# Peptides against a protein of PDB entry 7BDX: the designs that were tried, part 79

Target 1, 212 residues: chain A of PDB entry 7BDX
Amino acid sequence: EMGAAACTLLWGVSSSEEVVKAILGGDKALKFFSITGQTMESFVKSLDGDVQELDSDESQFVFALAGIVTNVAAIACGREFLVNSSRVLLDTILQLLGDLKPGQCTKLKVLMLMSLYNVSINLKGLKYISESPGFIPLLWWLLSDPDAEVCLHVLRLVQSVVLEPEVFSKSASEFRSSLPLQRILAMSKSRNPRLQTAAQELLEDLRTLEHN

## One batch from the design tools (peptide; made by RFdiffusion4, then SolubleMPNN)

Design b2_p13_2_s2 (from b2_p13_2, 10 letters changed)
Fold by OpenDDE base, seed 1:
Structure b2_p13_2_s2 (fold): chain B 212 residues (1-212), chain C 212 residues (1-212), chain A 13 residues (1-13)
Amino acid sequence: as target 1 above (212 residues)
Amino acid sequence: as target 1 above (212 residues)
Amino acid sequence: SEELLEKYRKLRA
């Protein structure tokens, strides 16, 4: 309980760039983010057996951890830190996103995807995550989720890849051959306006690439 | 381990006034400080049986909690919050300081005393803690500690009482009758310059009060 | 690139 409360407060204040800089400027950041990955992994592994109640202290704790990572990745120095010093955490997030089934741990998936999206703002970060084994299949797996928010953040991450020629060119063949176009088209007709817009923008970006 | 890491980072960033304001401006502060007191109490109660290693994750966690309270109390709005909304935490700190034996949990005692000293900067806070049952005996009990840092912060807290006529007048009779003058005189001759200075200043303040 | 993605809001959790 106390750990969750402390971590939740840390998550809240991590919305400030100065707080992120203060976290990273200390000698404790490396250890913290190392243990973060381990803790998140342990939590996800525990789900296969126990119906972890979504509102458990443990769940809230892990949500706060994922939120902190997201907020750190929102800042340039935070992205640099994650890509240079906490790659194992990024690998763990990618792994966990693959291990989770469609509809499972929606809130956590959203936060993890938000963090990866923020990492993708940095070219170094985008290169790192997009070069991860099975990244493209992972995107399509995640896009099969019934949750609109999960799909939204997947589409945003896909868009980050598509909008970066240096990265997209490396994956263009695999991307084009496996693109779930019909699913994205269906999302562009969604009643969810955010999902609709994201899908529509991605489709426009893809069309632009086909004509070049 | 993860809880301690998160709490330690929160402690570090709580050195900023803006972070303290952000913590207190949220809807989670009350719960956090309520659980803080309970956690600290639970830790102290666990010491009577298990030789808790000073460097345990649990110890570090509780140190971070006490550090956060100290940093919150260092800010005017934080003092107001503690005195108005978290009095139980202050009561717990006073209780734990009384429950701990001389030489026991020195680091925790120092942090707790620092927090009370910061609270004493506020007249409302000083009134509250000085009117607590057994406060004067507690000061003398704590002043019996062999640790110079504990004694230093006790002397500072005593000085806060002595320097506030509105508070001192209420306790002046008990204070004068029980004052461990010889011990304070011995501290004024300490090789520790901080302890020496604090004891000397207090003796000067006491002499000034006797002549008025 | 950061420039291309600047048009998109950084996500805060």
Scores: peptide ipSAE 0.130, ipTM 0.852, DockQ to the pose 0.055
Fold by OpenDDE base, seed 5:
Structure b2_p13_2_s2 (fold): chain B 212 residues (1-212), chain C 212 residues (1-212), chain A 13 residues (1-13)
Amino acid sequence: as target 1 above (212 residues)
Amino acid sequence: as target 1 above (212 residues)
Amino acid sequence: SEELLEKYRKLRA
């Protein structure tokens, strides 16, 4: 219980840029983020079945960890740190996103996707995650999720790839051939306004690329 | 391991006044400090013998908790919070200081004493801790510690009592009758300059009170 | 500027 409480407080204060800088400026950051990845992996591996106890201390602890990673990635120095010094964590996040079934651990998936999206704001980060084995299939796997928030954050991550010519050109053939266009079109008609807008914007971006 | 790492980071960033305000401004502070006391108590109760594994995750976790409490108490709003909303934690700290043997858990004792000293900066805090049952005997018990840092922080806490007439007058008879003067005199001859100075200052303060 | 894009794009949890 105490670990979850402490980590939750750390998550809350990590919304501050100065707190993130303080965390990263210390000698403990590397170890912390190494253990973070391991802890998240252990949690996901321990999930028997599709139902997660959202209110468990363990779940809340892992949510807080994912939240901290997201908040670190929201800052330039945090992105640099993750991409240069904690690549294993990024690999772990990508792996865990693949290991989870549609509808499973929705909140955790959202937080992890938010962290990857933030990493993708940096060209080096975007290159790293997009060059990960199975990245494109992973995007489509995640886009099959019934949850609108999961799909929203997937679409944002896809948009980050599409809008970066240097990254998109390397995978353009695979991307075009595997694009779940019907799924994205369905999302563009969603009753969720955020999802609808994200899908529409992505469709516009894709059209622009086909005409260029 | 992860709990200790998270709590250690929280401790590190809690050196900031703004971080303390952020922690206390949330809806989780009360629960956190309630569990903190319980966790520290459980740790101390689990100590079999006089030797503590200083490098254990559990020890480091509890050190971080004590550090957080100290940093919270270092700020005016933090002192107000502890004295108004988390008195049980103060009671726990006092109890644990009594439960530990001389030379046992030195670092933890130092951190707990630092927190009490910080609380004593507030008159309300000083009143609260000094009115605790067995407070004066506890001071003398702690002053028997072989560690100079423990003794230093005890002397500082004693000085806080001595320099506050409203507090000192309530216990002056007991204080004078039980004062381990020979021990304090010995400390005034210490090779540790911080301890030496603190003991000398306290002796001067006591002399001033006897002549008034 | 990349900085302006960063301000609008970053997500906080």
Scores: peptide ipSAE 0.129, ipTM 0.851, DockQ to the pose 0.051; fails the geometry check
Fold by OpenDDE base, seed 2:
Structure b2_p13_2_s2 (fold): chain B 212 residues (1-212), chain C 212 residues (1-212), chain A 13 residues (1-13)
Amino acid sequence: as target 1 above (212 residues)
Amino acid sequence: as target 1 above (212 residues)
Amino acid sequence: SEELLEKYRKLRA
């Protein structure tokens, strides 16, 4: 309980750039993010058994960790730190997103996707995650989620790949051959305005690339 | 392990006034400080059995909690919060300081004493802690510690009482009758410069009160 | 990319 409470407070204050800098400027950041990945992995592995209640202290703890990572990745120095010094954490997040089933741990998926999106703002980060084995299939697996917010953040991550010619060119063949166009078209007609807009924008970006 | 790491980071960033305000401005502060007291109490109670290694994750976790409380109490709004809304935590700290033996958990004692000193900066806080049952005997018990830093922070807390006439007048009789003058005199000759200075200043303050 | 930064705001959790 106390661990979850402390982590939740740390998550709350990590919305500040100065707090992120303070976290990273210490000698404990590297260890913290290493253990963060391990903790998130352990939590996801534990889900195959007893239905851990979404409102459990453990769930709250892991959500707070994912939130902290997201907020670190929202800051330029935080992205640099993650991509340079905590690649194992990024690998873990990618793996966990693949291990979770559609509809499973929606809130955690959203936070992890938000973190990857923020990492993708850094070209080095975008290169790193997009060159991860199975990255393109992972995106389509995640787009099978029934949750509109999960799908929204997947589409944003896809957009980050599509908008970077240096990165997109390397995967363009696989991307075009496997693109779940019918699913994206369905999302462009969603009653969820945010999902609808993201799908429409992605379709426009893809059309622009086909004409170039 | 992860809880201790998160709490340690929270401790580090709590040195900022803005972070303290952010912690207190949320809806989770009250619960956090309630559980903090319980966690510290549970730790101290666990010491009567197996010698928990000072460098254990549990010890680090509790040290970080005590550090957070200290940093909260260092800020005006934090003192007000503790004295108005977290009195049970203050009661717990006072109790734990009494339950710990001389030489036991030196680092924790120092942090708890620092928190009480910071609380004593608020007149309402000083009144609250000084009116706690057994407060004067507790101070003398703590002055029996062989650690110079423990004794230093006890002397500072005594000084806070002595320098506030409204508070000191209510306990002056008990204070004068039980004052371990020989111990304070010995500390005024300590090889530790900080302890020496604090003891000398307190002796001067006491002499001034005797002449008034 | 700089273009992504301009088009899409950083996400805060």
Scores: peptide ipSAE 0.130, ipTM 0.851, DockQ to the pose 0.055
Fold by OpenDDE base, seed 3:
Structure b2_p13_2_s2 (fold): chain B 212 residues (1-212), chain C 212 residues (1-212), chain A 13 residues (1-13)
Amino acid sequence: as target 1 above (212 residues)
Amino acid sequence: as target 1 above (212 residues)
Amino acid sequence: SEELLEKYRKLRA
């Protein structure tokens, strides 16, 4: 309970760039982000067969942790830190996204995807995550989720790959051969306006790449 | 472990007034400070017969909690919050300071005393703590500590009482009858310059009050 | 690039 309360406060204040800089300026950041990955992994492993109590202290704790990572990754120095000094955390996030079933832990998936998207703003971060084993299959696995918000953030991450020629060129063959085009087309007709727009933009970006 | 890491980060960033305002501006502050008191109390109760592992995760967690309270109390809006909305926490801190033996949990005592000193900057806060049952005996109990830093912060709190006529007048009789003058005089000759100065200043303040 | 994605709002959680 106390941990969840503290992490929730830390999450809230981490929306400020100055707070993120202060977090990273201390000698405790490395340990924090290392244990963050372990804690998130332990939580996901504990879900085997159990219904997620979304309002449990444990859930709130893990949500706050994922939120902090997201907010750190939203800032340039935070991305630099994560990509340089906390790669294991990024690996853990990718692994957890793969371990979760469609419809399982939707809120956590969204937060983790938001963190990866923010990391992908940095070219070094995008390279790192896109070169991770099974990254392209992972994108399609996540895109099979019935939740529109999960799919939205997957599409945003896919767009980050597509918009970076240096990254896209390395995976272009696998990407083209495995692209769930029918799923993306279905999303472009979604009643969710954010999902609809993201899918439409991605389809436009893909068309532009096919003509170049 | 994760809780300690999160609280440590929160403690560090709480040195900023803007962060304290952000903490207090959310709907989670009340719960956090309520559980803080409970957690600190549980820690102190767990020390019965055991040597404090000063570097344990539990110790670090409680130190961070006490540090956060101190930093919140360092700011006007934080004092207002504690005195208006978290009086139970103040009561807990006073109780814990009484429950600890001389030489026990020195670092925690210092942090708790710093928090009470900061609260005492607010007249409402000073009134509240000074009107607590056994407050004057508690001051002398704490002043019997062999640690110079504990004694320093006790003297500072005593000075806050002495310098506020509205508060001092209510306890003046008990204060004068129980004042450990020889102990304060000994501290005025301390090799610790901060303790020496604090004791000298208090003695001067007391002399001034006797002549008025 | 950061410049291209600056067009896309950084996500705050």
Scores: peptide ipSAE 0.129, ipTM 0.852, DockQ to the pose 0.053

Design b2_p13_2_s3 (from b2_p13_2, 7 letters changed)
Fold by OpenDDE base, seed 5:
Structure b2_p13_2_s3 (fold): chain B 212 residues (1-212), chain C 212 residues (1-212), chain A 13 residues (1-13)
Amino acid sequence: as target 1 above (212 residues)
Amino acid sequence: as target 1 above (212 residues)
Amino acid sequence: SEALREEMLKALA
């Protein structure tokens, strides 16, 4: 309980750029983010057995950790830190996103996707995650999720790839061959306005790339 | 391990006034400080049985909690919060300081004493802690500690009482009757310059009060 | 590039 409470407070204050700088300026950041990855992995591995209650201290703790990673990645120096010093954490997040089934741990998926999106704002980060083995299949796997918020954040990540020619060109063939176009078209007709807009924008971006 | 790491980071960033304000501005502060007191109490109670390794995750976690309390108390709004909303935590700290034997958990004692000293900067806080049952005997108990840093912080807390006439007058009789003058005189001859100075200053303050 | 991605996402606790 106490650990979850402390981590939740740290999550709350991590919304500040100055707090992110303070976290990273210490000698404890590396260890913290290393253990974070391990903790998240252990949590996800435990789900295959016991129905973890959504409101457990453990789940709240992991949510707070994912929130901290997201908020760190929202800041330029935080993105640089993650890409330069915490690649294992990024690899872990990608792996966990692949390990979770559609509809499973939705809130955690959203937070992890938000973190990856923020990392993708840095070209170095975008290159790193997009060159990860199985990245494109992972996107489509995640896009099969029934949750609109998961799908929204997947579409945003896809858009980040599509909007960067240097990154997109390297995987364009695989991307085009496996693109779940019908799924994206369906999302463009969603009643969720955020999802609808994201899908429409992506379709427009894709059409622009076909004509160029 | 992860809880201790997260709490240690929170401790580090809590040195900022803005972070303290952020911690207290949330709806989670009350719960956090309530659990903090319970956690500290549980730790101290566990010491009567098992020799807790000084470098255990548990000890580091409790140190971080005490550090957070100290840093919160270092800020005006933090002192006000503790005195108005977390009196149980203050009572717990006082109790734990009494429960620990001389030479036991020195680092924790120091942090707890630092927090009480910071609280004592607020007149309302000073009144509250000084009016606690057994406060004066507690000071003398703590002053029997072999650790110079513990004794230093006790002397500082005693000085805070002596320098406030409204507070001192209420306990002056008990204070004078039980004052370990020989112990303070011995400290005024300490090879530790910080302890020596604090003891000398307190002796001067006491002499001034005897002439007034 | 950073210029094309105006929306950074913050996770609100």
Scores: peptide ipSAE 0.169, ipTM 0.858, DockQ to the pose 0.053; fails the geometry check
Fold by OpenDDE base, seed 4:
Structure b2_p13_2_s3 (fold): chain B 212 residues (1-212), chain C 212 residues (1-212), chain A 13 residues (1-13)
Amino acid sequence: as target 1 above (212 residues)
Amino acid sequence: as target 1 above (212 residues)
Amino acid sequence: SEALREEMLKALA
């Protein structure tokens, strides 16, 4: 309980750039993010056996951790830190996103996807995550989620890849061959306006790339 | 482990006034400080049976909590919050300081005393803590500690009382009758320069009050 | 370019 409360406060204040700088400027950051990955992994592994109530202190704790990672990644120095010094955490997030079933831990998925998206703002970060084994299949796996918010953040991450020629060129063949076009087209007709817009924009970007 | 890491980070960033404002501006502050008191109390109660290694994660966690309270109390809005909305926490800190034996949990004592000192900067805070049952005996109990840092912070808290006529007048008789003058005189001869100075200043203040 | 992806996502607690 106390841990969850402390982490939740830390999450809240991490929305500030100055707080992120303070977190990263300390000698505790590396350890914190290392344990964060382990904690998130342990949580996801525990889901297969014990129906952890989504509202449990443990769940809230992990949500807060994922939120902190996201907010750190929202800042330039935070992205640099994650890409340079916490790659294991990024690997863990990618792994966990693959391990979770559709509809499972939606809130956590969203937060993790948000963090990866923020990392993808940095070219070095985008290169790193896009070169991760199974990255393209993972995107399509995640895009099969019934949750519109999950799908939205997947589309944003996909768009980061598509809009970066240096990254897209390396995976263009696999991307084109495995693209769930019908799924994205369906999303472009979604009643969720954010999802609809994101899907439409991605489709436009993809069409532009096919003509170039 | 993760809880201790998160709390430690929160402690570190709480040195900033803006972070304290952010913590207190959220809807989680009340719950956090309520659980903080309970957690600290549980820790101190556990000391009688299990020799908790001072370097344990639990110890570090409680140190971080006490540090956060101290840093919150270092800010005007934080003092107001503690005095108005977290009095139970202040009561708990006072109780725990009384429960701990001389030489026991020195680091925690120091942090708790620092928090009370910060609270005492506010007249309302000083009034509140000084009117707590057994406050004067508690000060003398704490002043018997062999640790110079504990004694230093006790002297500072005593000085806050002595320098505030409105508070001192209410306890002046008890204060004068129970004052461990010989102990304070001994501290004025300490090789610790901070303790020496604090004791000397307090003695001067006390002499001035006797002449007025 | 990094400039095209300016919408950083903040996770609100």
Scores: peptide ipSAE 0.172, ipTM 0.859, DockQ to the pose 0.052
Fold by OpenDDE base, seed 3:
Structure b2_p13_2_s3 (fold): chain B 212 residues (1-212), chain C 212 residues (1-212), chain A 13 residues (1-13)
Amino acid sequence: as target 1 above (212 residues)
Amino acid sequence: as target 1 above (212 residues)
Amino acid sequence: SEALREEMLKALA
């Protein structure tokens, strides 16, 4: 319980850029983020056996960790740190997103996707995650989720790839051949206005790329 | 391990006044500080049985918690919060300081004493702790510690009482009758310059009070 | 480019 409470407070204050800088400027950052990945992985692996209540201390702890990572990635120096010094954590996030089934651990999945999106703002980060084995299949796996927020953040990440020619060119063939166009079209008609907009924008971007 | 790492980061960033304000402005502060006391108490109670290594994750965690409390108390709004909303934590700190033997858990003892000293900057805080049952005997118990830093912070807390007439008047009789004058005189000759100075200043303050 | 991605996502606790 105490760990979850401390981590939740740390999550809250990590919304500040100055706090992110303070975390990264210390000698404890590397250890913290390395253990973060392990903790998140342990949590996800435990889900198949013991029904952890969504409101468990463990869940809260893991959500806070994912929130911290997201907030760190929201800052330029934080993105640099993650991409340069904590790649294992990024690998773990990608793996966990693959390990979770559609509809499973929606909140955690959203937070992890938000973190990856923020990392994708950095070209080096985008390159790193997009060159990860199975990245394109992972996007489609995640896009099959029934949750609109999951799908929204997947579409944002897809758009980050599409809008970066240097990255998109490397995966363009696989991307085009496997694109769940019907799913994206369905999302463009979603009752969720954010999802609808994201899907429409992506469709427009894709059309523009096909004409180039 | 993860809890200790998160708490250590929170401790580090709590050196900022703005972070303290952010912690207190959230809806999680009350829960955090209530659990803090319980966690510290559990740790101290466990010392009699299992030799916890000083460098254990548990020790680091508890030290970080005590550090956070100290840093919160270093800020005016933090003192107000502790004195108004987290008195149970102050009670716990006082109890734990009594439960620890001279020479036992020096680092934790120092941090807890620092927190109480900071709380004593607030008159309401000073009143609260000084009116706690057994407070004067506790000061002398702590002053018997072989550690110079423990003794230093005890003397600072004693000085806070002595320099506040409204507080000192209530305990003046007990204070004068039980004062370990020879111990304080010995400290005034300490090789530790900080301890020496604190003891000398306190002796001067006490002499001034006897002449009034 | 970083300039086109103005919407940084903050996870609020």
Scores: peptide ipSAE 0.170, ipTM 0.859, DockQ to the pose 0.050
Fold by OpenDDE base, seed 1:
Structure b2_p13_2_s3 (fold): chain B 212 residues (1-212), chain C 212 residues (1-212), chain A 13 residues (1-13)
Amino acid sequence: as target 1 above (212 residues)
Amino acid sequence: as target 1 above (212 residues)
Amino acid sequence: SEALREEMLKALA
């Protein structure tokens, strides 16, 4: 309980760039983010296959951890830190996103996807995550989620790949051959305006690439 | 382990006034400080009478909690919050300082005393803690500690009482009758320059009060 | 790439 409370407060204050810099400027950052990955993994492994989101202190703790990672990745120095010094954490996030079934742990998925999106703002980060084994299949797996917010953040991550020629060119063949076009088209007609817009923009970006 | 790491980071960033304001501006602050008191109490109760400082994650966690309280109390709005909304935590700190034997949990004692000193900067805070049952005997109990840093922070807290006429007048009779003058005089001759200075200043302040 | 991505995502607690 106390751990979850403390971590939640840390998450809240991590919305500040100055706080992110303070976290990273300390000698405890490396250890913290290492344990973060382990803790998130342990949580996901403890889930029964049929159990949706657990409303527990443990869940809140993991949500806060994922939120902290997201907020760190929202800052340039935070992205640099994660990509240079905490790649194992990124690998863990990618793995956990693959281990979770559609509709399972939706809030955690969203937070993890937000963190990956933020990492993707850095070219080095985008290269790293997109070169991860099974990255393209993972995107499509995640896009099958029934949750609109999960799908939204997947589409944003896909867009980050598509908009970077140096990265997209390396995966273009696999990307084009496996693209769930009908699913994305369906999302472009969603009643969720954010999802609709994201899907439409991605479709436009893809069309632009086909004409070049 | 993760809890201790997260709490340690929160402690580190709480050295900033802006972070303290952010902590207190959230709806989680009340719950956090409530659980803080309980956690600190549970830790102290778990100590064997002969066990000194435990170098454990649990100890680190409690140190971080005490550090956070100290840093919150270092800011005007933090003092206001503690005195108005978290009196139970202050009561817990006073109790824990009484429950610990001389030489036991030195680092924790120092942090807790620092927090009380910071609270004493606010007149309302000083009134509250000094009116706590057994406060004067507690000061003398703590002043018997073999650790110079514990004694230093006790002397600083005593000085805060002595320098406030409105507060001191209420306790002056008990204070004068129980004052461990020989102990304070011995401290004024300490090889520790900070302790020496604090004891000397207090003796000067006491002399000034006797002539008025 | 950074210049093209206007919106960084913050997770609010």
Scores: peptide ipSAE 0.174, ipTM 0.859, DockQ to the pose 0.052

